# Peptides against a protein of PDB entry 3V4O, part 38

Target 1, 234 residues: chain A of PDB entry 3V4O
Amino acid sequence: DQPLAKDKVALLIGNMNYREHPKLKAPLVDVYELTNLLRQLDFKVVSLLDLTEYEMRNAVDEFLLLLDKGVYGLLYYAGHGYENFGNSFMVPVDAPNPYRSENCLCVQNILKLMQEKETGLNVFLLDMCRKRNDYDDTIPILDALKVTANIVFGYATCQGAEAFEIQHSGLANGIFMKFLKDRLLEDKKITVLLDEVAEDMGKCHLTKGKQALEIRSSLSEKRALTDPIQGTEY

## One batch from the design tools (peptide; aimed at target 1 D30)

Design b2_p21_2_s2 (made by RFdiffusion4, then SolubleMPNN; from b2_p21_2, 11 letters changed)
Fold by OpenDDE base, seed 4:
Structure b2_p21_2_s2 (fold): chain B 234 residues (1-234), chain A 21 residues (1-21)
Amino acid sequence: as target 1 above (234 residues)
Amino acid sequence: SAADEIAKNNDTETDPRLTAL
């Protein structure tokens, strides 16, 4: 049977204009393009740019309020980030230099909260670096996740590696989004879709050996971003 | 494809700038 979503909600965050860190360019275009694509997929999309820590936390809280049993939740982040001990941290624009985990938002914590909502699908698309932050010695101890089998991570790069944006003729896109946008509307299981994106990205000679898509998933059902919303005509 | 576009740009125009996020 065709899987159904109770609803589909996405939060897109693009951080570019950092106060104490190098400014980025790609998140602006990437968030815009992804917004348009997800809306075509009948997602309710909240797109925000250049969020402070306070604003990011508020945005996540508001996003969580829109989630409920069976709802598809998608979180996209483009900006500076790091990964320590398998935990992904999104860096707000007002983060100090150097930043620590207390200054950032932990994606795995957000996942935990999403699980409490009994969502139908949890998708994280993280267009950020995954290098270790040597200035943060905190060993995170997170609560055990539930076994929900509805989790998909699309990392723009491999563990310990950097993600890149490409700038040409005044335009900038993240490498991840450049390839993701070509396939996002396909009616395929989300993990299959991302696998194809990974193959496409692998053909980019500029980032060969520097950036590769990583998929981490526990998805026991054939869930797709194209899945219809329950109660709608399709 | 996106890959083809990148390849084309590299061959015909200035090399794109890569910036780490």
Scores: peptide ipSAE 0.294, ipTM 0.654, DockQ to the pose 0.227
OpenDDE base, seeds 1, 2, 3, 5: peptide ipSAE 0.260, 0.277, 0.274, 0.293; ipTM 0.683, 0.643, 0.663, 0.659; seeds 1, 5 fail the geometry check

Design b2_p21_2_s3 (made by RFdiffusion4, then SolubleMPNN; from b2_p21_2, 10 letters changed)
Fold by OpenDDE base, seed 2:
Structure b2_p21_2_s3 (fold): chain B 234 residues (1-234), chain A 21 residues (1-21)
Amino acid sequence: as target 1 above (234 residues)
Amino acid sequence: SEADEIAKNNDTEEDPELTAL
């Protein structure tokens, strides 16, 4: 039997106009492209740009309110970020320089909250750097995650590495989104889909040895972004 | 593939600039 979603909800955040950090360009186009694709997949999509810490926290809270048992939740983030001790931190546009964990949103904390909602699928697409922040020595004590076997992380880059945007003819795209968008509509298990994206990205000579997609998953069911919503007759 | 197109373009044009996020 094909897995069904109770509903499908996505929060897309693109931060580019940082106050105290280098400005980015790719998040604008990447959020737009992903929004259009996820809407074709019948996701309820909330897309936001240039969020302050307060706004990001509110957006996540509102996103969590839409999650419930069997709902597919997808969080996409494009912007500055870092990874300390296996914890991913999304950097708001008003973050100080240097930023610390207290100024940022921890993705693993969001995952914990999503698990409490008994979601059917949790997908994180993180288009950010994964370098250690040497200015933040805080070891976050994360509560133990539940064993839900419904988690997929698509990291735009490897642990300790940078993610890149490419500028061509005045437009900038994230390398991750550039390859993701070509396969996102495929009716495949999400981990299989991301594996194919990883292979496509791996063929790009520009990012060879600089950026590679990492898939981290605990997904025991054949869940796809194309899975129909329960009660919808297609 | 898109990767092939990128490779083809890079044979004749300067590699596009990559900026770290």
Scores: peptide ipSAE 0.389, ipTM 0.748, DockQ to the pose 0.229
OpenDDE base, seeds 1, 3, 4, 5: peptide ipSAE 0.380, 0.383, 0.389, 0.398; ipTM 0.747, 0.750, 0.748, 0.755; seeds 3, 4, 5 fail the geometry check

Design b2_p21_2_s4 (made by RFdiffusion4, then SolubleMPNN; from b2_p21_2, 11 letters changed)
Fold by OpenDDE base, seed 2:
Structure b2_p21_2_s4 (fold): chain B 234 residues (1-234), chain A 21 residues (1-21)
Amino acid sequence: as target 1 above (234 residues)
Amino acid sequence: SEADKIAENNATESDPSLQAL
């Protein structure tokens, strides 16, 4: 049977204008493009740019309020980030230099909260670096995740590596979004879709050996971003 | 020549650059 979503909700965050860190360019275009695509997929999309820590936390809280049993939740982040001990941290624009976990938002904590909502699908698209932050020695003690078998991570890069944006003639796009956007509307299981994106991205000579998509999933059902919303006729 | 420098600069400016996130 065709999986159904109770609803589909996405939070897109693009951080570019950092106060104490290098400014980025790609998140502007990438958030815009992804917004348009997800809306075509009948997602309710909240797109935000250049969020402070306070604003990011509020945005996540508001996003969580829209989640419920069977809802598809998608979180996209483009900006500075790091990964320590398998935990992904999104860096707000007002983060100090150096930043620490206390200044950032932990994606795995968000996932935990999403699981509590009994969502139908949890998708994280993280267009950020995954290098260790040597200035943060905090070992997070995270609560064990529930076995929900509805989790998909699309990391723009592999563990311990950087993600990149391409700048050409004043325009900038993230490598991940450049390839993701071409396949996002396909009616395929989300992990299959991302696998194809990984292959496409692997053909990019500029980032060969520097950036590769990582898919991490526990998804026991054939769920796609194209899945219809319950109560809608197609 | 100055023209060559301009051409080189234009070529360099036309080349895509990578910035780490």
Scores: peptide ipSAE 0.387, ipTM 0.731, DockQ to the pose 0.202
OpenDDE base, seeds 1, 3, 4, 5: peptide ipSAE 0.371, 0.386, 0.382, 0.382; ipTM 0.739, 0.744, 0.743, 0.737

Design b2_p21_3 (made by RFdiffusion4)
Pose (drawn by RFdiffusion4):
Structure b2_p21_3 (pose): chain A 234 residues (1-234), chain P 21 residues (1-21)
Amino acid sequence: as target 1 above (234 residues)
Amino acid sequence: EEEEEEEEEEEEEEEEKLQPR
């Protein structure tokens, strides 16, 4: 009755040195911090910075190859992003200005590929803005996803809104990781854990009225990032 | 000294700003 994971795998990407868009600073320290915390939770973690579109697609293919039945899969992205018609896109460092959906990675397509591997848990922590891209002409019409009841999204901000980091950030985490890092080791269902992070972030004066954590979850089983890996000793 | 420390703290809070991702 203790939920188990076949394996725990994560892909972390932090994009900062944009060629044609404002540069960011905090993704480096955010990725460094989550890498350490997830390693403490026995995840196999691939952590990468400043990825072009080509490098982003390759990184996600490698991550998909590590996924199989019953595996917990987690993707964390810190950098520029946007959201059109409910679909979230991650923007690579080589994105032109303006850019469209073909220059970016659609998170929903990644989730579809993860479900094909029959993963036991799918977690997306998207630490990016979610405003519309006016230059993105295109329309989704993506297939409906299977009902796997094991999907959790932890958006650093609401749809049509911005996610933030501290100006001239130096050593400071961005807002989402500032609060996520204090809770991630808790032995609680990931949905509950993210809800406590949403409450902590609500006390932050800098972001009142302009950034709030959004949880979207269909996870029915009580799965946690601290769940033991099957066949190891707990 | 206490009033100078309070003015320095208010200046630091005014300089703390946000950058979108």

Design b2_p21_3_s1 (made by RFdiffusion4, then SolubleMPNN; from b2_p21_3, 14 letters changed)
Fold by OpenDDE base, seed 4:
Structure b2_p21_3_s1 (fold): chain B 234 residues (1-234), chain A 21 residues (1-21)
Amino acid sequence: as target 1 above (234 residues)
Amino acid sequence: DLEEELKALLEKLKALKLQAV
């Protein structure tokens, strides 16, 4: 009685080389590793790095065209970001300093558009800062989200650069990816999987007080990233 | 075919000079 996906599509964005903000390193490796893992899970993956606002918007728009009824959609973002009034914003590499919501991409807006596609599962993995942007107090006017009970958010919050990256065997991952990659291939409900990742992060002395994983979900079905695609032999 | 659509997307992204991993 395992749920089936019509198909699986993922968009991975890693922003590192910001023009007006501190540069990052981890997104490069994190996107690469996550790409490989998701491909093992039979996701069709589009991975992009260092996107301008224009490029990010285009990438998201094109990604949405790949979504359809019953499709599993996964959006991963690593880079700078912020959260105001419950809205998460991804910061393009060409964003000004300071940036405002008009310069950034709103995750909740993307979710709304994904819901319109009647996707089977919507997973957002956001490895970004979620501090309030004091330079922007605007609240986006978005249409009410549908209650689809198929949404999962994983927010990896970082207190500083020292908590963002960890080097292991010459490979530097973000802290979130370090723990995520160990469990991502497990055949478990995605919320359970992420909860275990959160626990792993919490037990690590390196991450205590520096990094945490917040999970928001409305997933009412036992859907996993390992769910087979309809019409395929799993 | 979603695979074909993905390929088309990749081509579009390349045309936009997006760096794909």
Scores: peptide ipSAE 0.034, ipTM 0.692, DockQ to the pose 0.016
OpenDDE base, seeds 1, 2, 3, 5: peptide ipSAE 0.030, 0.027, 0.030, 0.033; ipTM 0.680, 0.664, 0.693, 0.679

Design b2_p21_3_s2 (made by RFdiffusion4, then SolubleMPNN; from b2_p21_3, 7 letters changed)
Fold by OpenDDE base, seed 4:
Structure b2_p21_3_s2 (fold): chain B 234 residues (1-234), chain A 21 residues (1-21)
Amino acid sequence: as target 1 above (234 residues)
Amino acid sequence: EEEEEEEERKKELEELKLQAV
């Protein structure tokens, strides 16, 4: 019995041209490559670059409108970020220096809203640093999450660590995307797929001891990004 | 082997100009 998705929707955000923070290069190529791959998997993909706080919030709102019962939702983010008390914060390009939680988008809040839509699968791929932001002393009080057993986080790096990008022949890629793109089209449970990506990162001389993928999941079903959309020919 | 891996990593980091995000 193969799992089916009611629909598959992805929001990809790449922030690189920050106003008050170091500029990045990898998000441009990473968003492009991931867009092409997810479209091959029949995802409806919205890809956006260099979003302000206002634009990011609007993009997330529009993304949530496309979610419904049984829909696969995927959020990818590449850019600056931080993690405080287990909460991941995506940094908009117009964020002040220093930035605080009120200037950023909390991933766990987005997850809460996705759960309200009764999605079939919630995947977060976060290519950002996960260091503590010492300039933010706020502890966000989040509502209790539902037990939906359909959540997968792929963090480009381990808790408290940095993520990196490489430059080759005038192009830049994130380390996470370098390995993810080679396996993303495989027909495997998403957690198994990410585990293999983690092994690839761990065996590479470039990344061994430098960057490690972290997978955090509660996924009780064998769901894959390759799962067909219900009612479609496959 | 560990020393060789470390040397290879250093070389690759220099060549690819690995930078923190």
Scores: peptide ipSAE 0.168, ipTM 0.634, DockQ to the pose 0.426
OpenDDE base, seeds 1, 2, 3, 5: peptide ipSAE 0.129, 0.148, 0.153, 0.153; ipTM 0.659, 0.645, 0.618, 0.630

Design b2_p21_3_s3 (made by RFdiffusion4, then SolubleMPNN; from b2_p21_3 with E16L P20A R21V)
Fold by OpenDDE base, seed 1:
Structure b2_p21_3_s3 (fold): chain B 234 residues (1-234), chain A 21 residues (1-21)
Amino acid sequence: as target 1 above (234 residues)
Amino acid sequence: EEEEEEEEEEEEEEELKLQAV
C-alpha cells in the first residue's frame, strides 16, 4: 500500500545578508528552485529570505501550526550554521559575532515540536556548515525525543565540515542543491533519493574530499516526497 | 559535441572557487 500524507507542508529559509557575518549568494537561488520543485510535489510551501531571530522563530511557530497528525513536514535551511554536541543551529541574519545558541534556532528543538504534532514524516534539509562553534560553550539540555521512526536529515556536509557554494560571476546553486534538484521529483523513498544525491555529489571532482552529503534517518516506512495527499484523486 | 560540452563544463567547474557557507 502506498503511504498517504494527510497534507504536505514545507518551510524554506534562506539567509544571505548577514549583518555581522560574511554574505552568501546561493541561498537565494536554492530557495527559489526548491520552492518550485516542492510545489510540483503538491507541498504547501512558505519560502522566506534573510530572517532575523524573531522572524525565524515566528516562521517556525507558523509552520508548526500547519502540522498535524499524518502531515508531511519539510524544513529546508540555507545559511550560516554550526553544530555543537550533535545539535544543529541555524543562524539568523541579525546574529551577533560571535553568535551563541541563544541567538540561534536549534533544529532538534523544532523536531521535538514536530513530533508533538504526530506528523507523518519529518524531513530536514540543512545546507549549512556543521563546524563546532568554539565561542558557544552552552551544553543544550534537550528532552528525549519520541521514537516516531519518521525522521530524515539530509545534511549538505559531514559533521565538523563546511558546506560550499560555487563562486560564479552569475547566480549559482550551492553544492547540495545542485545535485538535490536533479532527483527531488523522483518517486523514491526519501532516504534512497538522498543516497543517490550523495552518490552524484561524490562523483563531482570539485567536492571530492571537501563536501559530502550525510543522511541521518529513522524511517521505518517507504515514505517519499511524491506520496499522494489523502483525499486527492490521482 | 556532447563530450566537449561535458568537458568544457567540467573544466569551467574546476576553475570555480568554492566558498564556505
Scores: peptide ipSAE 0.268, ipTM 0.621, DockQ to the pose 0.599
OpenDDE base, seeds 2, 3, 4, 5: peptide ipSAE 0.245, 0.200, 0.203, 0.266; ipTM 0.606, 0.589, 0.592, 0.625

Design b2_p21_3_s4 (made by RFdiffusion4, then SolubleMPNN; from b2_p21_3, 8 letters changed)
Fold by OpenDDE base, seed 4:
Structure b2_p21_3_s4 (fold): chain B 234 residues (1-234), chain A 21 residues (1-21)
Amino acid sequence: as target 1 above (234 residues)
Amino acid sequence: EEEEEEEKKKKELEELKLQAL
């Protein structure tokens, strides 16, 4: 049977104009391209750029309000980030230097809140570095995640590694988005789709040995981004 | 076609600069 989504909602955040950190270029184009693709997949997409900590938290709160039982939720982030103890932290544009966990948004906390909404699918696409932040030794105490078997993480890079953007003639894209966009519309289980993206990315000689896609999932059903919305024609 | 696209992508990437996020 064809899986159905009650609705499909995506929050896309691209941070590039940091106040106390190096400015980025790729998030602008990446968010734009992903927005267009997800809209073709009938996602309700909220796309935001250059968010402060306050704005990011508000955006996440508003995103969560759109989630409900059976809804597909997708969070995309492009910007500075780090990973400590398996927890991913998105860095707002007004984060201090150095930044700490208290200045950032923890993705796993967002996942926990999404699970409380009884979503049908939770997808995280994180185009950020995953290097440890040595200036933050805080051990996060997170609530235990539920066993919902509907979680997919697409990390732009491996644990402890950096993610990169490529720049050519004034145009910049993240390496992850460069390959993701070519397959995103395919009618495949999301983990299969990402696996193919990983293979495509593996052919990139510039980032070979530097950046590789990591898929982390607990997905017991054949869920795809192309799954139709309940009550709509498919 | 797939090989041509791959080669095109390869050439494009060779002219690119990398910046860490």
Scores: peptide ipSAE 0.309, ipTM 0.699, DockQ to the pose 0.463
OpenDDE base, seeds 1, 2, 3, 5: peptide ipSAE 0.275, 0.298, 0.307, 0.288; ipTM 0.706, 0.710, 0.695, 0.662; seed 1 fails the geometry check

Design b2_p21_4 (made by RFdiffusion4)
Pose (drawn by RFdiffusion4):
Structure b2_p21_4 (pose): chain A 234 residues (1-234), chain P 21 residues (1-21)
Amino acid sequence: as target 1 above (234 residues)
Amino acid sequence: SLEEAKERTEEAFEELEEELE
């Protein structure tokens, strides 16, 4: 009755040095922090910075190869992003200005590939803005996803809104990680844990009225990032 | 390449650890 994971795998990407878009600073420290915390939770973690589109697609293919039946899969992205018609896109460092969906990675397509591997848990922590891209002409018409009841999204902000880091950030985490880092080790269902993070973030004066954590979850089983790996000793 | 990206990431983390000291 203790939920178990076949394995725990994570892919972390922080993009900062954009060629044609404002540069960011905090993704480095955000990725460094989450890498440490997830390693403490026995995840196998690949952490990468400043990825071009080509490198981002390769990183996700490698991550997909590590996924199999019952595996917990987690993807964290910190950098520029956008959202058109409910689909979230991650923007690589080589994105032109303006850019369209073909220059970016669609998170929903990644989730579809993860479900094909029959993972036991799918977690997306998207630490990026979610405004429309006016230059993105295209339409989704993506296939409906299977009902796997094991999907959790922790968006650093609401749809049509911005996610933030501290100006000239230096050593400070961005807003999402500032609060996520204090809770991530808790032995609670990931949905509940993210809800506590949403409450902590609500006390932050800097972001009132402009950034709020959005949790979207269909996870029915009480799964946590602290769940033991099957066949190891707990 | 992705291998070069991994090397750049390693160098960035080493520099970050020096700053945290």

Design b2_p21_4_s1 (made by RFdiffusion4, then SolubleMPNN; from b2_p21_4, 7 letters changed)
Fold by OpenDDE base, seed 5:
Structure b2_p21_4_s1 (fold): chain B 234 residues (1-234), chain A 21 residues (1-21)
Amino acid sequence: as target 1 above (234 residues)
Amino acid sequence: SLEEARKRTEKAFEELKKLLA
């Protein structure tokens, strides 16, 4: 039985021009490339760059409103981030230095909200560092994700590592997107697809030991980004 | 301004919602 999506929606956020933090380069190209790929997969895509805290919160809220039963949702973020005590935070471009959790968006909170939407599939991809922020001592108590949430979470970095960009190599993409774009259009279960991306990253001498892809999923069904939208011909 | 920031985001999603309708 071919799984069907009620609809497909994606929000892509790339933060690069930070006011109080090092500027990044890869998010621009990565968001662009991913946008084009997801559109080929019949996703309706909103791509936003250089969002302030207020804009990011609004974007996430609007995205969550689009999620509903049977909908396939994909949320992608590339930019600065940090991880404290198992909590990951996306950093807006207007975040102060040092930033705190109240200045940032908590990934786990978003995941919690996503699981309540009864989506057919939710994919959350993070391309940001997992470095601890010593200036933030917030320790949120997090609830475990529901087993039936159908959420696939990809974290494309190593613990303690900053976002890795290949400089002066002729490569425009970030490392994660470099490997993801080669496989994203494949008709495979999303967890299998991402596992293969992780393996590709692990085999590359440029990324070995510097960047990895961690996959967490509550997906108990065979779902792929290539799954057709209901009402359309397969 | 906050209003401009809100409008920026909402405009993007309004276009998307048209596609979803």
Scores: peptide ipSAE 0.249, ipTM 0.813, DockQ to the pose 0.091
OpenDDE base, seeds 1, 2, 3, 4: peptide ipSAE 0.026, 0.190, 0.123, 0.197; ipTM 0.590, 0.804, 0.751, 0.793; seed 2 fails the geometry check

Design b2_p21_4_s2 (made by RFdiffusion4, then SolubleMPNN; from b2_p21_4, 7 letters changed)
Fold by OpenDDE base, seed 4:
Structure b2_p21_4_s2 (fold): chain B 234 residues (1-234), chain A 21 residues (1-21)
Amino acid sequence: as target 1 above (234 residues)
Amino acid sequence: SLEEARERTKKKFEELEKLLK
């Protein structure tokens, strides 16, 4: 009765050193720590920092090549972003100012491609701004997403400036990762896990009123990041 | 290139690991 993954693959992107936009700090440590945690969960992890548009697109392409039927796919992004008309956009470090959709990667498009791979679980963890980009009024023509019951979105939203907590030797996590990393290894349904993270964030005075975690899910099965890989000991 | 990105990331992580020790 234990759910099994055919494999587990993650792509982690942290963009900090933007050319034409404010530089960020948290993604470095966040991606690093998340990498190690996911590897403990037997994820095959590809982690990349400060990607140009070209590099990001290539990274996503290679990530998709690792996906197949029944595979758990996780995409984590930390950096600048925006949301227009229900579509989330990740901003590459070489994006112009102002950036537009043509300069960015649409998360929903990536999800579509993941669905084509018939993945067993699709997890998106997006630590980015979700404000509307007033400089881009274009409505992307996206193909309708398939109705599947295996999608989980975690949106870490920030209304203000980037918030940090010093961890060690001047290094700091973003607020989202601070709470996520404490629970990520728990053997719980991923939506339950994220809900608990959201509660933790809500109780923290550093986060209250400043950042929140929004969870969107169609997951109908008890799928966890701790689910064993088929053919391996568990 | 993506390979350059991998190498860049690797170096950054190595640097970070030194700081964490």
Scores: peptide ipSAE 0.663, ipTM 0.957, DockQ to the pose 0.910
OpenDDE base, seeds 1, 2, 3, 5: peptide ipSAE 0.024, 0.037, 0.038, 0.024; ipTM 0.625, 0.683, 0.694, 0.638; seeds 2, 3 fail the geometry check

Design b2_p21_4_s3 (made by RFdiffusion4, then SolubleMPNN; from b2_p21_4 with K6R E10K E11K E18K E19L)
Fold by OpenDDE base, seed 3:
Structure b2_p21_4_s3 (fold): chain B 234 residues (1-234), chain A 21 residues (1-21)
Amino acid sequence: as target 1 above (234 residues)
Amino acid sequence: SLEEARERTKKAFEELEKLLE
């Protein structure tokens, strides 16, 4: 009855010190705090900062290799990004200006690979902008998540605004992490948890009308980040 | 350097893999 994870693994990426783009600060603190929270949830966490394209691709590849049947995986990215007609891209720190799709990591491609791993739960959280990149001509890929993939995709975005603009408010955390950290340890279905985070963001005067959390999932089971690992005592 | 950064990433995942064994 109680869902069990074969294991729990997380990859957290925070890009801040871009070579040819505005620098960010929030990802450092956000990755740090999320790491501590996930460790409390018995996740085995790899946290990486300021990754080049090669490093990001390698990190994602290594992470995907750790995803197996029944494994709980969480992939978090904070940094620059863009979205063109449904295709979302994470921007490495060495991306040129302007950045193009060949220099970035496509989120939808990663999601496709994740759904092939038969994971018990796979959470992909993005904390990046969702603005269009006029210098990218990548053709939109329309592919829905598989029903059996158990993937939850959270996209925290500020349309038309860069994340660094919010940092001038004096907040240590990014806005998304500010609300996420207060609920992440709750024993709730992950989609319910994220929905509550989204509601909190919507009620806050700092974020209302500016930032939103979009949630997409193929999760049909009551899976939570608090679910115990199989074969372990808690 | 790029090589140092690559090694950092490699070591991070090696340590994680050890924890998964």
Scores: peptide ipSAE 0.161, ipTM 0.794, DockQ to the pose 0.120
OpenDDE base, seeds 1, 2, 4, 5: peptide ipSAE 0.051, 0.026, 0.047, 0.027; ipTM 0.682, 0.566, 0.678, 0.573; seeds 2, 4 fail the geometry check

Design b2_p21_4_s4 (made by RFdiffusion4, then SolubleMPNN; from b2_p21_4 with E10K E11K E18K E19L E21K)
Fold by OpenDDE base, seed 3:
Structure b2_p21_4_s4 (fold): chain B 234 residues (1-234), chain A 21 residues (1-21)
Amino acid sequence: as target 1 above (234 residues)
Amino acid sequence: SLEEAKERTKKAFEELEKLLK
């Protein structure tokens, strides 16, 4: 049976102009590129740049309200981040230096909320570092994702400042988006698509040993970003 | 300003919600 989406909604966040942290460049172009691609896939897209903590929390809350049974949701974030004890955090532009978990948005908490929405598909893509923050000792205790959550989590990782250097090398897109954009429109199961992106990154001399894409999935159905919206003549 | 930023994000999602209805 052809899987159908009740609707398709995406929230894209790109943080670049940090107040107390190094500025980034790639998120601008990456968010723009991804916006255009997702619109071709009939996603309704909200793209936001340089969000404060309040704005990010509000944006995520509003996005979650749009998620419902059968809806396809995609959340993309590009910016600074960190990971402590398996918990990932997105850093808003007004985060202090050093930042702590209370200043940031916990990815796993968002995923927990997403699983309660009974979505047809929910994709969470992160383009940020996974380095440890030595100034934050918070250890959140979170439950594992439900097996039937239909959530695909992609984590494009960089170690240290390597991604930062590449972003200033004159490349139009970030490394992750460079490979993602070539495959995003393919009619494939989203986990297969992302796995191919990961393989492409692994074969590239620019990224080999420097960046990787980690995929975590609770998706047990063949769902693709190209799946048509219910009630439409696609 | 903070108020301007709040309004910006609010309007963005309001427009999206209209499209979803």
Scores: peptide ipSAE 0.039, ipTM 0.659, DockQ to the pose 0.091
OpenDDE base, seeds 1, 2, 4, 5: peptide ipSAE 0.038, 0.030, 0.033, 0.028; ipTM 0.632, 0.651, 0.657, 0.590

